# Peptides against a protein of PDB entry 5YCA: the designs that were tried, part 134

Target 1, 132 residues: chain A of PDB entry 5YCA
Amino acid sequence: RSLPAERNPLYKDDTLDHTPLIPKCRAQVIEFPDGPATFVRLKCTNPESKVPHFLMRMAKDSSISATSMFRSAFPKATQEEEDLEMRWIRDNLNPIEDKRVAGLWVPPADALALAKDYSMTPFINALLEASS

## One batch from the design tools (peptide; made by RFdiffusion4, then SolubleMPNN)

Design b2_p28_8_s2 (from b2_p28_8, 12 letters changed)
Fold by OpenDDE base, seed 2:
Structure b2_p28_8_s2 (fold): chain B 132 residues (1-132), chain A 28 residues (1-28)
Amino acid sequence: as target 1 above (132 residues)
Amino acid sequence: SREEAIAALKAQLAAGKIDEEMYRALTE
């Protein structure tokens, strides 16, 4: 696969300690027609563009939105590049497509594999360890 | 359904219970 060339400068160092990011995560209950669901979110702001993205976790099963990860990591990605990566995820990982929400959601192990590829390891570790 | 879920999210956005970025994260 071919990942986009330019990455969000927020993720320039994949070796940072994740623990300071844990208290920055927030849990929020979302009401759906078939009942409530809790999501944990981490606001990630591109230090150059100042554009924020939420990294997203379903609290109940710890699924992480791979789509949110990709869009945060690669702010100048084309739609074709995103489509290619999402297809790769479908073919190589274990994503789910939940009827209630958009995007591909992957289990924690897959999320951490993607995090390594996207240089987002501290952020995904924090998101996974945050309380809900 | 997906459509009903989006409607519920729109209502919560309109009511100020979720913000725009959260709405986008769940619907796009």
Scores: peptide ipSAE 0.740, ipTM 0.958, DockQ to the pose 0.946
Fold by OpenDDE base, seed 5:
Structure b2_p28_8_s2 (fold): chain B 132 residues (1-132), chain A 28 residues (1-28)
Amino acid sequence: as target 1 above (132 residues)
Amino acid sequence: SREEAIAALKAQLAAGKIDEEMYRALTE
């Protein structure tokens, strides 16, 4: 696969310590018709454009939104590039589609695999370790 | 349903329980 050429400069260093990011995560209960669900979110702001994106985790099963990861990592990606990556994820990882929320959600191991590809490892580690 | 879930999210957004960024993260 081919990932977009330009990456969010927030993710310039994949080797940074993730622990300072943990307290930046926030848990929020969302009410759905079939009951409440808790999400953990990490606000990630592109230091160049100042555009924020939330990285998202379902608290219950620790699924991470791959869609949110991609959009945060590649701010100038085309829809075609996103579609290509989402297809790759479907073909190579273990995503789930939750009827309550948009996007592809992947288990922690898959999220970390994507994080490596997107240079987001500290952020995903923090998101996974944050309290819910 | 997905539609009902979105409606619930919209209601929470309107009520100020969730912000626009969270709404987008869950609906887009």
Scores: peptide ipSAE 0.741, ipTM 0.958, DockQ to the pose 0.939
Fold by OpenDDE base, seed 4:
Structure b2_p28_8_s2 (fold): chain B 132 residues (1-132), chain A 28 residues (1-28)
Amino acid sequence: as target 1 above (132 residues)
Amino acid sequence: SREEAIAALKAQLAAGKIDEEMYRALTE
């Protein structure tokens, strides 16, 4: 597959130690019609544009928003590029579409596979290990 | 439903329980 050409410079080094990022994660309870759900979020700011994106994890099943990962990793991606990647994810990984929230959500193993592709491994490891 | 979920999120945003960034992350 073809990923967008320009990547968020925040993710220039995929080999960094993730542990310093763990305490930067925040858990938040969200109230939905069918009950509360806890999400863990990690604020990731593009050092050039200064635009933040939240990487998102559902605390209960550790699903990670692939959509949030893509948008953070590729700040200049077009909607068409995003759609293409989301289709690839549907065809090659194990995403779920939760009616409560937007985007494609993938299990931890799939999230780490994407993280490798997007050069986000430290950030996703931290997000997965953070307390809820 | 999805619509009801969005409404709940919007209400929490309006009440200051969640911020705009979190709202966007969950609805867009």
Scores: peptide ipSAE 0.739, ipTM 0.958, DockQ to the pose 0.936
Fold by OpenDDE base, seed 3:
Structure b2_p28_8_s2 (fold): chain B 132 residues (1-132), chain A 28 residues (1-28)
Amino acid sequence: as target 1 above (132 residues)
Amino acid sequence: SREEAIAALKAQLAAGKIDEEMYRALTE
């Protein structure tokens, strides 16, 4: 598959220690009609544009928003490029679509596979290890 | 329903319980 050409410079080094990022994660309870759900989020700011994105994890099943990962990793991606990647994820990984929230959500192993492709491994490891 | 979920999120945004970035992350 073809990923967007330009990547968020925040993710220039995939080999960094993830442990310092763990305490930067925050858990937040969101109220839905069917009841509350806890999300763990990690604020990731593009050091050049200063635009922040949240990486998102559902606390209950540890699923990670692949959509949030893609948008953070590729800030200049077109909608067509995003759609193409989401289709690839549907065809090659094990995503779920939750009726409460937007995007494709993937289990931890799939999230780490994507993280490797997007050079986001430390950030996803931190997000997965953070308490909720 | 999805519509009701979005409505709930909008209400929480309006009340200041969640910020705009969180709202976008959950609805877009």
Scores: peptide ipSAE 0.739, ipTM 0.958, DockQ to the pose 0.954

Design b2_p28_8_s3 (from b2_p28_8, 12 letters changed)
Fold by OpenDDE base, seed 1:
Structure b2_p28_8_s3 (fold): chain B 132 residues (1-132), chain A 28 residues (1-28)
Amino acid sequence: as target 1 above (132 residues)
Amino acid sequence: SAAEARAALEAQLAAGEIDEEMYRALTE
């Protein structure tokens, strides 16, 4: 598959220690019609553009929003490129589409696979280890 | 339903129970 050419410079080094990022994560309970659900978020700011994106985890099953990962990693990606990647994820990984929230969500193992592809490993590790 | 879930998020945003960043992340 083809990923967008330009990547968020925040993710220039995939070998960084993730532990300092853990306390930066925040958990919040969201009330839905069928009951409450806790989400964990990590604010990731592009150091050049200063535009923030939030990486998102469902606390209960640790599903990670692949959509949020992609948009954070590739700020100049076209909608076509995003659609192509989401299709690839559907065909090659184990995503879910939760009716309560937008985006394509993947289990932890798949999230880490994507993190490797997007050079986001420290950030996804931190998000997965954060308390809820 | 998805529509009911969105309405719940909008209500919580309007009430100040969730912030704009969280709302955007869940509805993007």
Scores: peptide ipSAE 0.740, ipTM 0.959, DockQ to the pose 0.833
Fold by OpenDDE base, seed 3:
Structure b2_p28_8_s3 (fold): chain B 132 residues (1-132), chain A 28 residues (1-28)
Amino acid sequence: as target 1 above (132 residues)
Amino acid sequence: SAAEARAALEAQLAAGEIDEEMYRALTE
């Protein structure tokens, strides 16, 4: 598949040690009509544009938002490019859609596969290892 | 419902319990 040409400079090195990122993650309880749910988030700021994105994990089952990963990795992607990637994820991985929140959410193994493709492995490893 | 969930998120944003970046991450 073809991914967008321009990638967030934050992810220039996929081989960095992820452990320093773990304490930067934060758990937050969100109140929904059917009860509270805990999310773990990691704030990732594009060093050029200074625009932040949160990478997101559901604490309970460790599902990670593939949508947030894509938008963080490819800040200049078009909606069409995003739609194509989300379709690829649906066809090749094991995503879920949760009625409470937007986006496609994938299990940890799928998240790490995407992380490799997007060159953001350290960030996803940290997000997965952080406490909730 | 999804609409009720969105309303709950909007209320928490308005109250300052979640920030705009968190709101976007959950509603994008």
Scores: peptide ipSAE 0.739, ipTM 0.958, DockQ to the pose 0.922
Fold by OpenDDE base, seed 5:
Structure b2_p28_8_s3 (fold): chain B 132 residues (1-132), chain A 28 residues (1-28)
Amino acid sequence: as target 1 above (132 residues)
Amino acid sequence: SAAEARAALEAQLAAGEIDEEMYRALTE
C-alpha cells in the first residue's frame, strides 16, 4: 500500500516518551439510544496549521478509530487515499464496525501497528494507557 | 439504529454537551 506523502509535523518523532501525553487524555460519556458509552480522547493539534483532531478510544474494548488516526496523521490526504487505506485495513487487520459511530475502529494491537506506520506510536500508547 | 445514534450525537452537539471536535471524531 501507499500512504500519503505529507505527514502531520506533530508526528515527526515516533520514539518520544508517551507518558507526558497520558494526562492530556480525557474521558467523555456519550449517550446513545441503547445506553451510555465512554470514549477516551486525545487532542492532537498540527503545529503548522493549528488544526486539532481527536484520537479516539472506546473505553469498553479499547478499540481505536483508525479513521481518526489517518486523518490526523495525513492532513492533506485525498479521499481516494483514505479509501485505499481503509480498504487495506479491512483486508489486513481486524477492524470492527459499530453502528453507533462512524469510522473504522481497530483493536489495540492493530492500532499500534498502524501507529508505527503513521509514526504516532507515543500518542496511541498514551491513549491506550489513559484511564476512563 | 445508526440513524438514531447519529441523531443522539447531533442533539448532544446542539445542547453543548459535546464539542465540534468530538462530534467530528464520532461522525467522520
Scores: peptide ipSAE 0.739, ipTM 0.958, DockQ to the pose 0.931
Fold by OpenDDE base, seed 2:
Structure b2_p28_8_s3 (fold): chain B 132 residues (1-132), chain A 28 residues (1-28)
Amino acid sequence: as target 1 above (132 residues)
Amino acid sequence: SAAEARAALEAQLAAGEIDEEMYRALTE
C-alpha cells in the first residue's frame, strides 16, 4: 500500500528505547451511558508544528486507536489518504468499531504492525505497557 | 447508542472533566 509522503518528525527513529515514554502516559476514566471505561493516552507533539495528538488505548482490552496513530504520524495526509489506509486496515487487520468512540481500534499485535509501518514503535510499546 | 455516548462526552467536556484534546481523540 501507499502511505502519505511526509511523516511527523517526532517519529524519525523507530529504534529508540520506549521505556522513558511509559511514565508520560496517563489513564483517565470516561463515563459512558453503559458504564465507565478507562483510557490510556500519550500526548505526542510534532516538534516542528507544535501540534499535539493523543495516542489512545482502551485499558481493558488494550485496543489502540489506529485513526489516532495515522493522524499523528501523517500530519499532512488528505482525507482520501486516511480513508484509503482505514480501508486497508479493515481488509488486512482486525479492527473494532466501538459505538462509544470514533475511529478504528485494533488489538495490540495489529497496533504494533501499524507502528512499524508508521515508524512509531516506541510510542505504541509505551502506550501498551503503561498502567491504568 | 452512539448519540448518547457523544452526549455524555459533551457533558464531561462542558464540565471540564475531560479536555478538548481528549474529546477530539474520542470523537474524531
Scores: peptide ipSAE 0.739, ipTM 0.958, DockQ to the pose 0.915

Design b2_p28_8_s4 (from b2_p28_8, 12 letters changed)
Fold by OpenDDE base, seed 1:
Structure b2_p28_8_s4 (fold): chain B 132 residues (1-132), chain A 28 residues (1-28)
Amino acid sequence: as target 1 above (132 residues)
Amino acid sequence: SAEAARAALEAQLAAGKIDEGLYRALTE
């Protein structure tokens, strides 16, 4: 598959130690009609544009928003490029679509596979290890 | 339903229980 040409410079080094990012994660309980659910988020700011994106995890099953990952990694991606990648994820990984929230969510193993492709491994490791 | 879930998020945003960044991350 073809990923967007320009990547967020925040993710220039996929080999960094993730542990300093763990305390930067934040958990919050959200009330839904079916009951409360806890989400963990990590604020990721593009060092050039200063535009932040939140990487998102469902605390209970550790599902990660692939949509949030893609949008953070590829800030100038077109809607067509995003749609293409989301279709690839549907065809090759094990995503879920949760009716409560937008986006395509994937289990931890799939998230780490995407993280490797997007050069986001430290950030996803931190998000997965953060307390909720 | 998805609509009910969205309404719940909007209500919590309006009440200041969640911030705009979190709201966007869950609704876009």
Scores: peptide ipSAE 0.723, ipTM 0.955, DockQ to the pose 0.910
Fold by OpenDDE base, seed 3:
Structure b2_p28_8_s4 (fold): chain B 132 residues (1-132), chain A 28 residues (1-28)
Amino acid sequence: as target 1 above (132 residues)
Amino acid sequence: SAEAARAALEAQLAAGKIDEGLYRALTE
């Protein structure tokens, strides 16, 4: 597969310590028709454009939104590039589609695999370790 | 249904229980 050429400068160093990011995560209960669900989010701001994106985790099963990861990592990606990557994820990983929320969600191990590809390892580790 | 879930999110956004950023992250 081919990933977009330009990556968010926030993710230039994949080897940073993730522990300082843990307190920046926020848990929130969302009310859905079939009951409440808790999500954990981490605000990630592009240091050049100052545009924020939220990385998202379902607290119960620790599923991570691959869509949120991709959009944060590749701010200039085309819809075609996103579609191509989402197809790759469907073919090679173990994603789930939840009718309550948009996007493609993956289990923790798959999220960490994507994090390595997108240079987001510290951010995904922090999101996974945050309390809910 | 997905439509009912979206309506619930819109209602919470309108009521100020969730912010625009969180709404976008869950609906786009």
Scores: peptide ipSAE 0.722, ipTM 0.955, DockQ to the pose 0.919
Fold by OpenDDE base, seed 5:
Structure b2_p28_8_s4 (fold): chain B 132 residues (1-132), chain A 28 residues (1-28)
Amino acid sequence: as target 1 above (132 residues)
Amino acid sequence: SAEAARAALEAQLAAGKIDEGLYRALTE
């Protein structure tokens, strides 16, 4: 598949140690009609544009928002490019669509596969290891 | 429902319990 041409320079090196990112993650309980749910987020700021995006994890099952990953990784992507990638994820991975929140969410193994494609491995590892 | 969940998030944003960044991450 084809991914957007320009990637967030924050992710220029996929081999960096993820451990310094772990304490940067933050957990928060969100109240929903059917009960509370804890999310873990990691703020990722594009060093050139200074625009932040939050990578998101559901604490309970460790599912990661693929949508958040894509939007952080590809700041100049069009909606069409995003739609194509989300379709690819639906066809090739194991995403869920949770009615409580937007986007496609994938299990940890799928998240790490995407992380490799997007050059985000340290960030996803940190997000997965963070306490909730 | 999805609508009820969105309303809950909006209420928490309005009350200052969640910030705009988190709200966007969960609703966009």
Scores: peptide ipSAE 0.722, ipTM 0.955, DockQ to the pose 0.918
Fold by OpenDDE base, seed 4:
Structure b2_p28_8_s4 (fold): chain B 132 residues (1-132), chain A 28 residues (1-28)
Amino acid sequence: as target 1 above (132 residues)
Amino acid sequence: SAEAARAALEAQLAAGKIDEGLYRALTE
């Protein structure tokens, strides 16, 4: 696969300590027709454009939105590039499509694999370790 | 259904229980 050429400068260093990011995560209960569900989010702001994206985790099973990761990592990606990556995820990882929310969601191990590819490891580690 | 879930999110956004950023993250 071919990832977009330009990456969010927020993710320039994949080796940073993730622990300072943990308290920046926020949990919130969302009411759905079939019952409540808790989500954890981490606000990630591009230091150049100042545009924020939220990385998302389902608290119960720790599924992470791969879609949110991709869009945060590659702010100038085309729709075609996103579609190509989402197809790759479907073919190579174990994503789920939850009827309640948009995007592809992946298990923690898959999220960390993507994080390595996108240079987002500290942020995904923090999101996974945050309390809910 | 997905439509019912979207309606629930819209209602919570309208009521100020969730913000626009969270809404976008769950619906786009």
Scores: peptide ipSAE 0.721, ipTM 0.955, DockQ to the pose 0.898

## One batch from the design tools (peptide; made by RFdiffusion4, then SolubleMPNN)

Design b2_p29_3_s1 (from b2_p29_3, 13 letters changed)
Fold by OpenDDE base, seed 2:
Structure b2_p29_3_s1 (fold): chain B 132 residues (1-132), chain A 29 residues (1-29)
Amino acid sequence: as target 1 above (132 residues)
Amino acid sequence: EEEEEEEREEEEEEEEEIMEEARRKLLTD
């Protein structure tokens, strides 16, 4: 597969200690038609554009939004590039379907695999370890 | 005291905005 050429400079170092990011995560209860669900979010601001993206985890099963990861990692990606990556995820990983939420969500192990590809490992580790 | 109250209100508004933004991104593509 082909990933976008330009990556968010926030993710310049994939080897950073993730523990300082854990307290930056926030839990949030969101009401859905079938009841409340808790999510954990981590605000990731592109240091150049100053545009924030929120990395998202479902508290219950620790599923991570792959779409949010991609958009944060590749701020100048085309829709075609995003669609191509989402198709790759569907074909090669184990995404879950949740009609309540937008985007493509994946289990923790898949999220960490994507994090390695996108150079986001510290951020995803922190998101996974944060309390809900 | 009034300044502390204003700062608290601003912080609450900021948190509300952040929560709303997160909610929006969660519910919309």
Scores: peptide ipSAE 0.145, ipTM 0.642, DockQ to the pose 0.032
Fold by OpenDDE base, seed 3:
Structure b2_p29_3_s1 (fold): chain B 132 residues (1-132), chain A 29 residues (1-29)
Amino acid sequence: as target 1 above (132 residues)
Amino acid sequence: EEEEEEEREEEEEEEEEIMEEARRKLLTD
């Protein structure tokens, strides 16, 4: 597969310590037709454009939104590039089907695999370790 | 001190708005 050429400069160093990011996460209970569910979010701001994106985790099963990861990592990606990556994820990883939420969600192991590809490892580690 | 408090309140309001937008996006296919 081919990833977009330009990456968010926030993710220039994949080896940074993730622990300072843990307290930056926030949990929120959201009501659904089948009952409440807790989500954990991490605000990630592009240091050049100043545009924020939220990385998202479902607290119960620790599923991570791959769509949110991609959009944060590649701010100038085309819709075609996003569609290509989402298809790759469906074909090569183990996405979770949840009709309650938008985007493509993946289990923690897959999220960490994507994080390595997108240079987001510290951020995904923090999101996974944060309390709900 | 008062200016710092006002700036903090504005930042908190902005964060709440951004979080609410994220909530909306989460629930919208």
Scores: peptide ipSAE 0.127, ipTM 0.638, DockQ to the pose 0.028
Fold by OpenDDE base, seed 5:
Structure b2_p29_3_s1 (fold): chain B 132 residues (1-132), chain A 29 residues (1-29)
Amino acid sequence: as target 1 above (132 residues)
Amino acid sequence: EEEEEEEREEEEEEEEEIMEEARRKLLTD
């Protein structure tokens, strides 16, 4: 598959230690019609544009929003490029359907595979390790 | 004391905005 050419400069070094990012994560309880659910979020700010994106984890099963990962990694991606990547994820990984939330969510192993492709490994490791 | 109180209020407002943004993002593509 082909990924967008321009990547968020926040992710220039995929080898950084993730541990300093852990305390930057925040837990959040959100009320849904069927009851509360806890999420963990990590604010990821593009150092050049100063535009933030939030990486999201479901606290209970550690599912990660692939949609949020893609949008953070590729700030100038077209809708067509996003659609192509989301289709690739559906066809090649193990996305989880949760009708309570928007976007395409994947289990931790798939999130780490995507993180390698998007050069986001420290950020996803921190998000997965953070307490809820 | 006043400066510390203002800083706490600013932090609380920022956290509220972040929580609202995260909540909104979870409900929209």
Scores: peptide ipSAE 0.138, ipTM 0.642, DockQ to the pose 0.031
Fold by OpenDDE base, seed 1:
Structure b2_p29_3_s1 (fold): chain B 132 residues (1-132), chain A 29 residues (1-29)
Amino acid sequence: as target 1 above (132 residues)
Amino acid sequence: EEEEEEEREEEEEEEEEIMEEARRKLLTD
């Protein structure tokens, strides 16, 4: 697969300590037709464009939105590039189907694999470790 | 005190906006 050429400068260093990011996460209860569900979110602001993206975790099963990860990591990606990556995820990882929410969600292990590919490891570690 | 109240109100508004945006992004492509 081919990832977009330009990456969010927020993710310039994949080796940084994730601990300081944990308190920046926020839990949020969202009402769905079948009942409430808790999510954990982490606001990730592109230091260059100042545009924020929210990384999302389902509290119950710790699923992470791969789509949100991709969009945060690659702010200049085309829809085609996103579609290609999402197809790759479907073919190579273990995405979770949840019709209540948008995007493609993956289990923690897959999220960390993607985080490594996208240079987002500290952020995903923090998101996974944050309380809900 | 008045400035502190204004700052608190601004922070609350910002948090609401963040929550709404997060919800929107979660529910829509």
Scores: peptide ipSAE 0.148, ipTM 0.643, DockQ to the pose 0.031

Design b2_p29_3_s2 (from b2_p29_3, 17 letters changed)
Fold by OpenDDE base, seed 2:
Structure b2_p29_3_s2 (fold): chain B 132 residues (1-132), chain A 29 residues (1-29)
Amino acid sequence: as target 1 above (132 residues)
Amino acid sequence: MEEEERREEEERRREEEIMREAARKLETD
């Protein structure tokens, strides 16, 4: 598959130690009609544009928002490019359906596969290891 | 200093917007 040409310079080095990022994560309890759910978020700021994006994890089952990953990794991507990648994920990975949340969510193993493709492995490892 | 303060304020506003949407339903960016 083809990914957008320009990537967030925050992810220039996929080999960085992830442990310093763990305490940067924050837990958030969100109220839904069926009860509260806890999420873990990691603020990722593009060093050029200074625009922040939040990587998102469901605390309970560690599902990760693939949409948040894509938007953070490829800030100049078109909606068409995003749609194509999300369709690829649906066809090739194991996305989870949850009507309470926006975007496409995937299990930890799939998230790490995407992280490798997007060069953001340290950030996803930190997000997965953070406490809720 | 003014430019830095402006950038920080813009970042805070963006974060607040994200959090506001997340409060209604979990919104990703």
Scores: peptide ipSAE 0.029, ipTM 0.534, DockQ to the pose 0.102
Fold by OpenDDE base, seed 1:
Structure b2_p29_3_s2 (fold): chain B 132 residues (1-132), chain A 29 residues (1-29)
Amino acid sequence: as target 1 above (132 residues)
Amino acid sequence: MEEEERREEEERRREEEIMREAARKLETD
């Protein structure tokens, strides 16, 4: 598949050690109609634009927001490009269905596969290893 | 520090609101 041409310069090196990013993650309890749920968040700032973006993990099953990954990796992507990628994820990976949260969420293995494609491996590894 | 804390809190609040808007198809930031 084709991905957007311009990528967040934060992700210029997919091989960096992820461990320094682990303490940057934050656990957060969010109240939903059916009860509380814990999420883990990692703030990622585009070094060029200085615009922050949050990567999100559900603590219960370690599902990762693919939508957040895509938007962080490709800040200039069109909605059409995002839609195409989300369709690809639905067709080729194993996204979960959760009516409580926005975006498309995927299990850890799929998140890491996407991380390779988006050059975000250190950040996703850190997000997955952070405590909740 | 105060300004930074305020900004971070606003960012967290925004993300929470967006995540709760699944029914309205508002995507996560």
Scores: peptide ipSAE 0.034, ipTM 0.577, DockQ to the pose 0.059; fails the geometry check
Fold by OpenDDE base, seed 5:
Structure b2_p29_3_s2 (fold): chain B 132 residues (1-132), chain A 29 residues (1-29)
Amino acid sequence: as target 1 above (132 residues)
Amino acid sequence: MEEEERREEEERRREEEIMREAARKLETD
């Protein structure tokens, strides 16, 4: 597959220690028709553009929003590029279909695989380890 | 500073939409 050419410079080093990011995560309860659900969010700010994105995790099953990852990693990506990547994820990983939430969500193992591809490993590790 | 705060708030809103809505907005920053 082809990922966007320009990546968020926040993710220039995939080998950084993730532990300092853990306390930066925040839990959030969101109401849905079938009841409340808790999510964990991590604010990720592009150091150049200063545009923040939030990485998102469902607390219950630790599913991670691949969409949030992609948008954070590739701030200049086109809609077409995003669609292509989401299709790739659907075809190659194990996404979870949840009609309550937008975007494409994947289990932790898949999230870490994507994190490696996007150079976001420390951030996804932190997101997964954060308390709900 | 104020513009940055506005941008952050807008991003939070977009992320909330990702979380709450079945239909995703495909806009990117």
Scores: peptide ipSAE 0.037, ipTM 0.569, DockQ to the pose 0.039; fails the geometry check
Fold by OpenDDE base, seed 3:
Structure b2_p29_3_s2 (fold): chain B 132 residues (1-132), chain A 29 residues (1-29)
Amino acid sequence: as target 1 above (132 residues)
Amino acid sequence: MEEEERREEEERRREEEIMREAARKLETD
């Protein structure tokens, strides 16, 4: 596969300590027809453009939105590039099916694999360790 | 509570309400 050429400068160093990011995560309780569910979100702001994106985790099974990761990591990606990456994820990883949520969601192990590819490991570690 | 924490909480509440009203209850960014 081929990832977009330009990456969010927020993710210039994949080796940073993730622990300072943990308290920046926030939980949300969302009401669904079948009952409430909790999500954890981390606001990630591009230091150059000042545009924020939210990384998202389902609290119950720790599934993470691969779509949110991609959009945060590659702010200048085309729709074609996103579609290509989402297809790759479907073909090579283990995405879940949940009609309640938008985007493509993956289990923690797959999220960490993507985080390595996108150079955002500290942020995904923090998102996974945050309380709900 | 710090003023920044209040602003963050208010923003989160607004996002939660928007998501509740959508066909899919959680949107990605």
Scores: peptide ipSAE 0.032, ipTM 0.584, DockQ to the pose 0.093; fails the geometry check

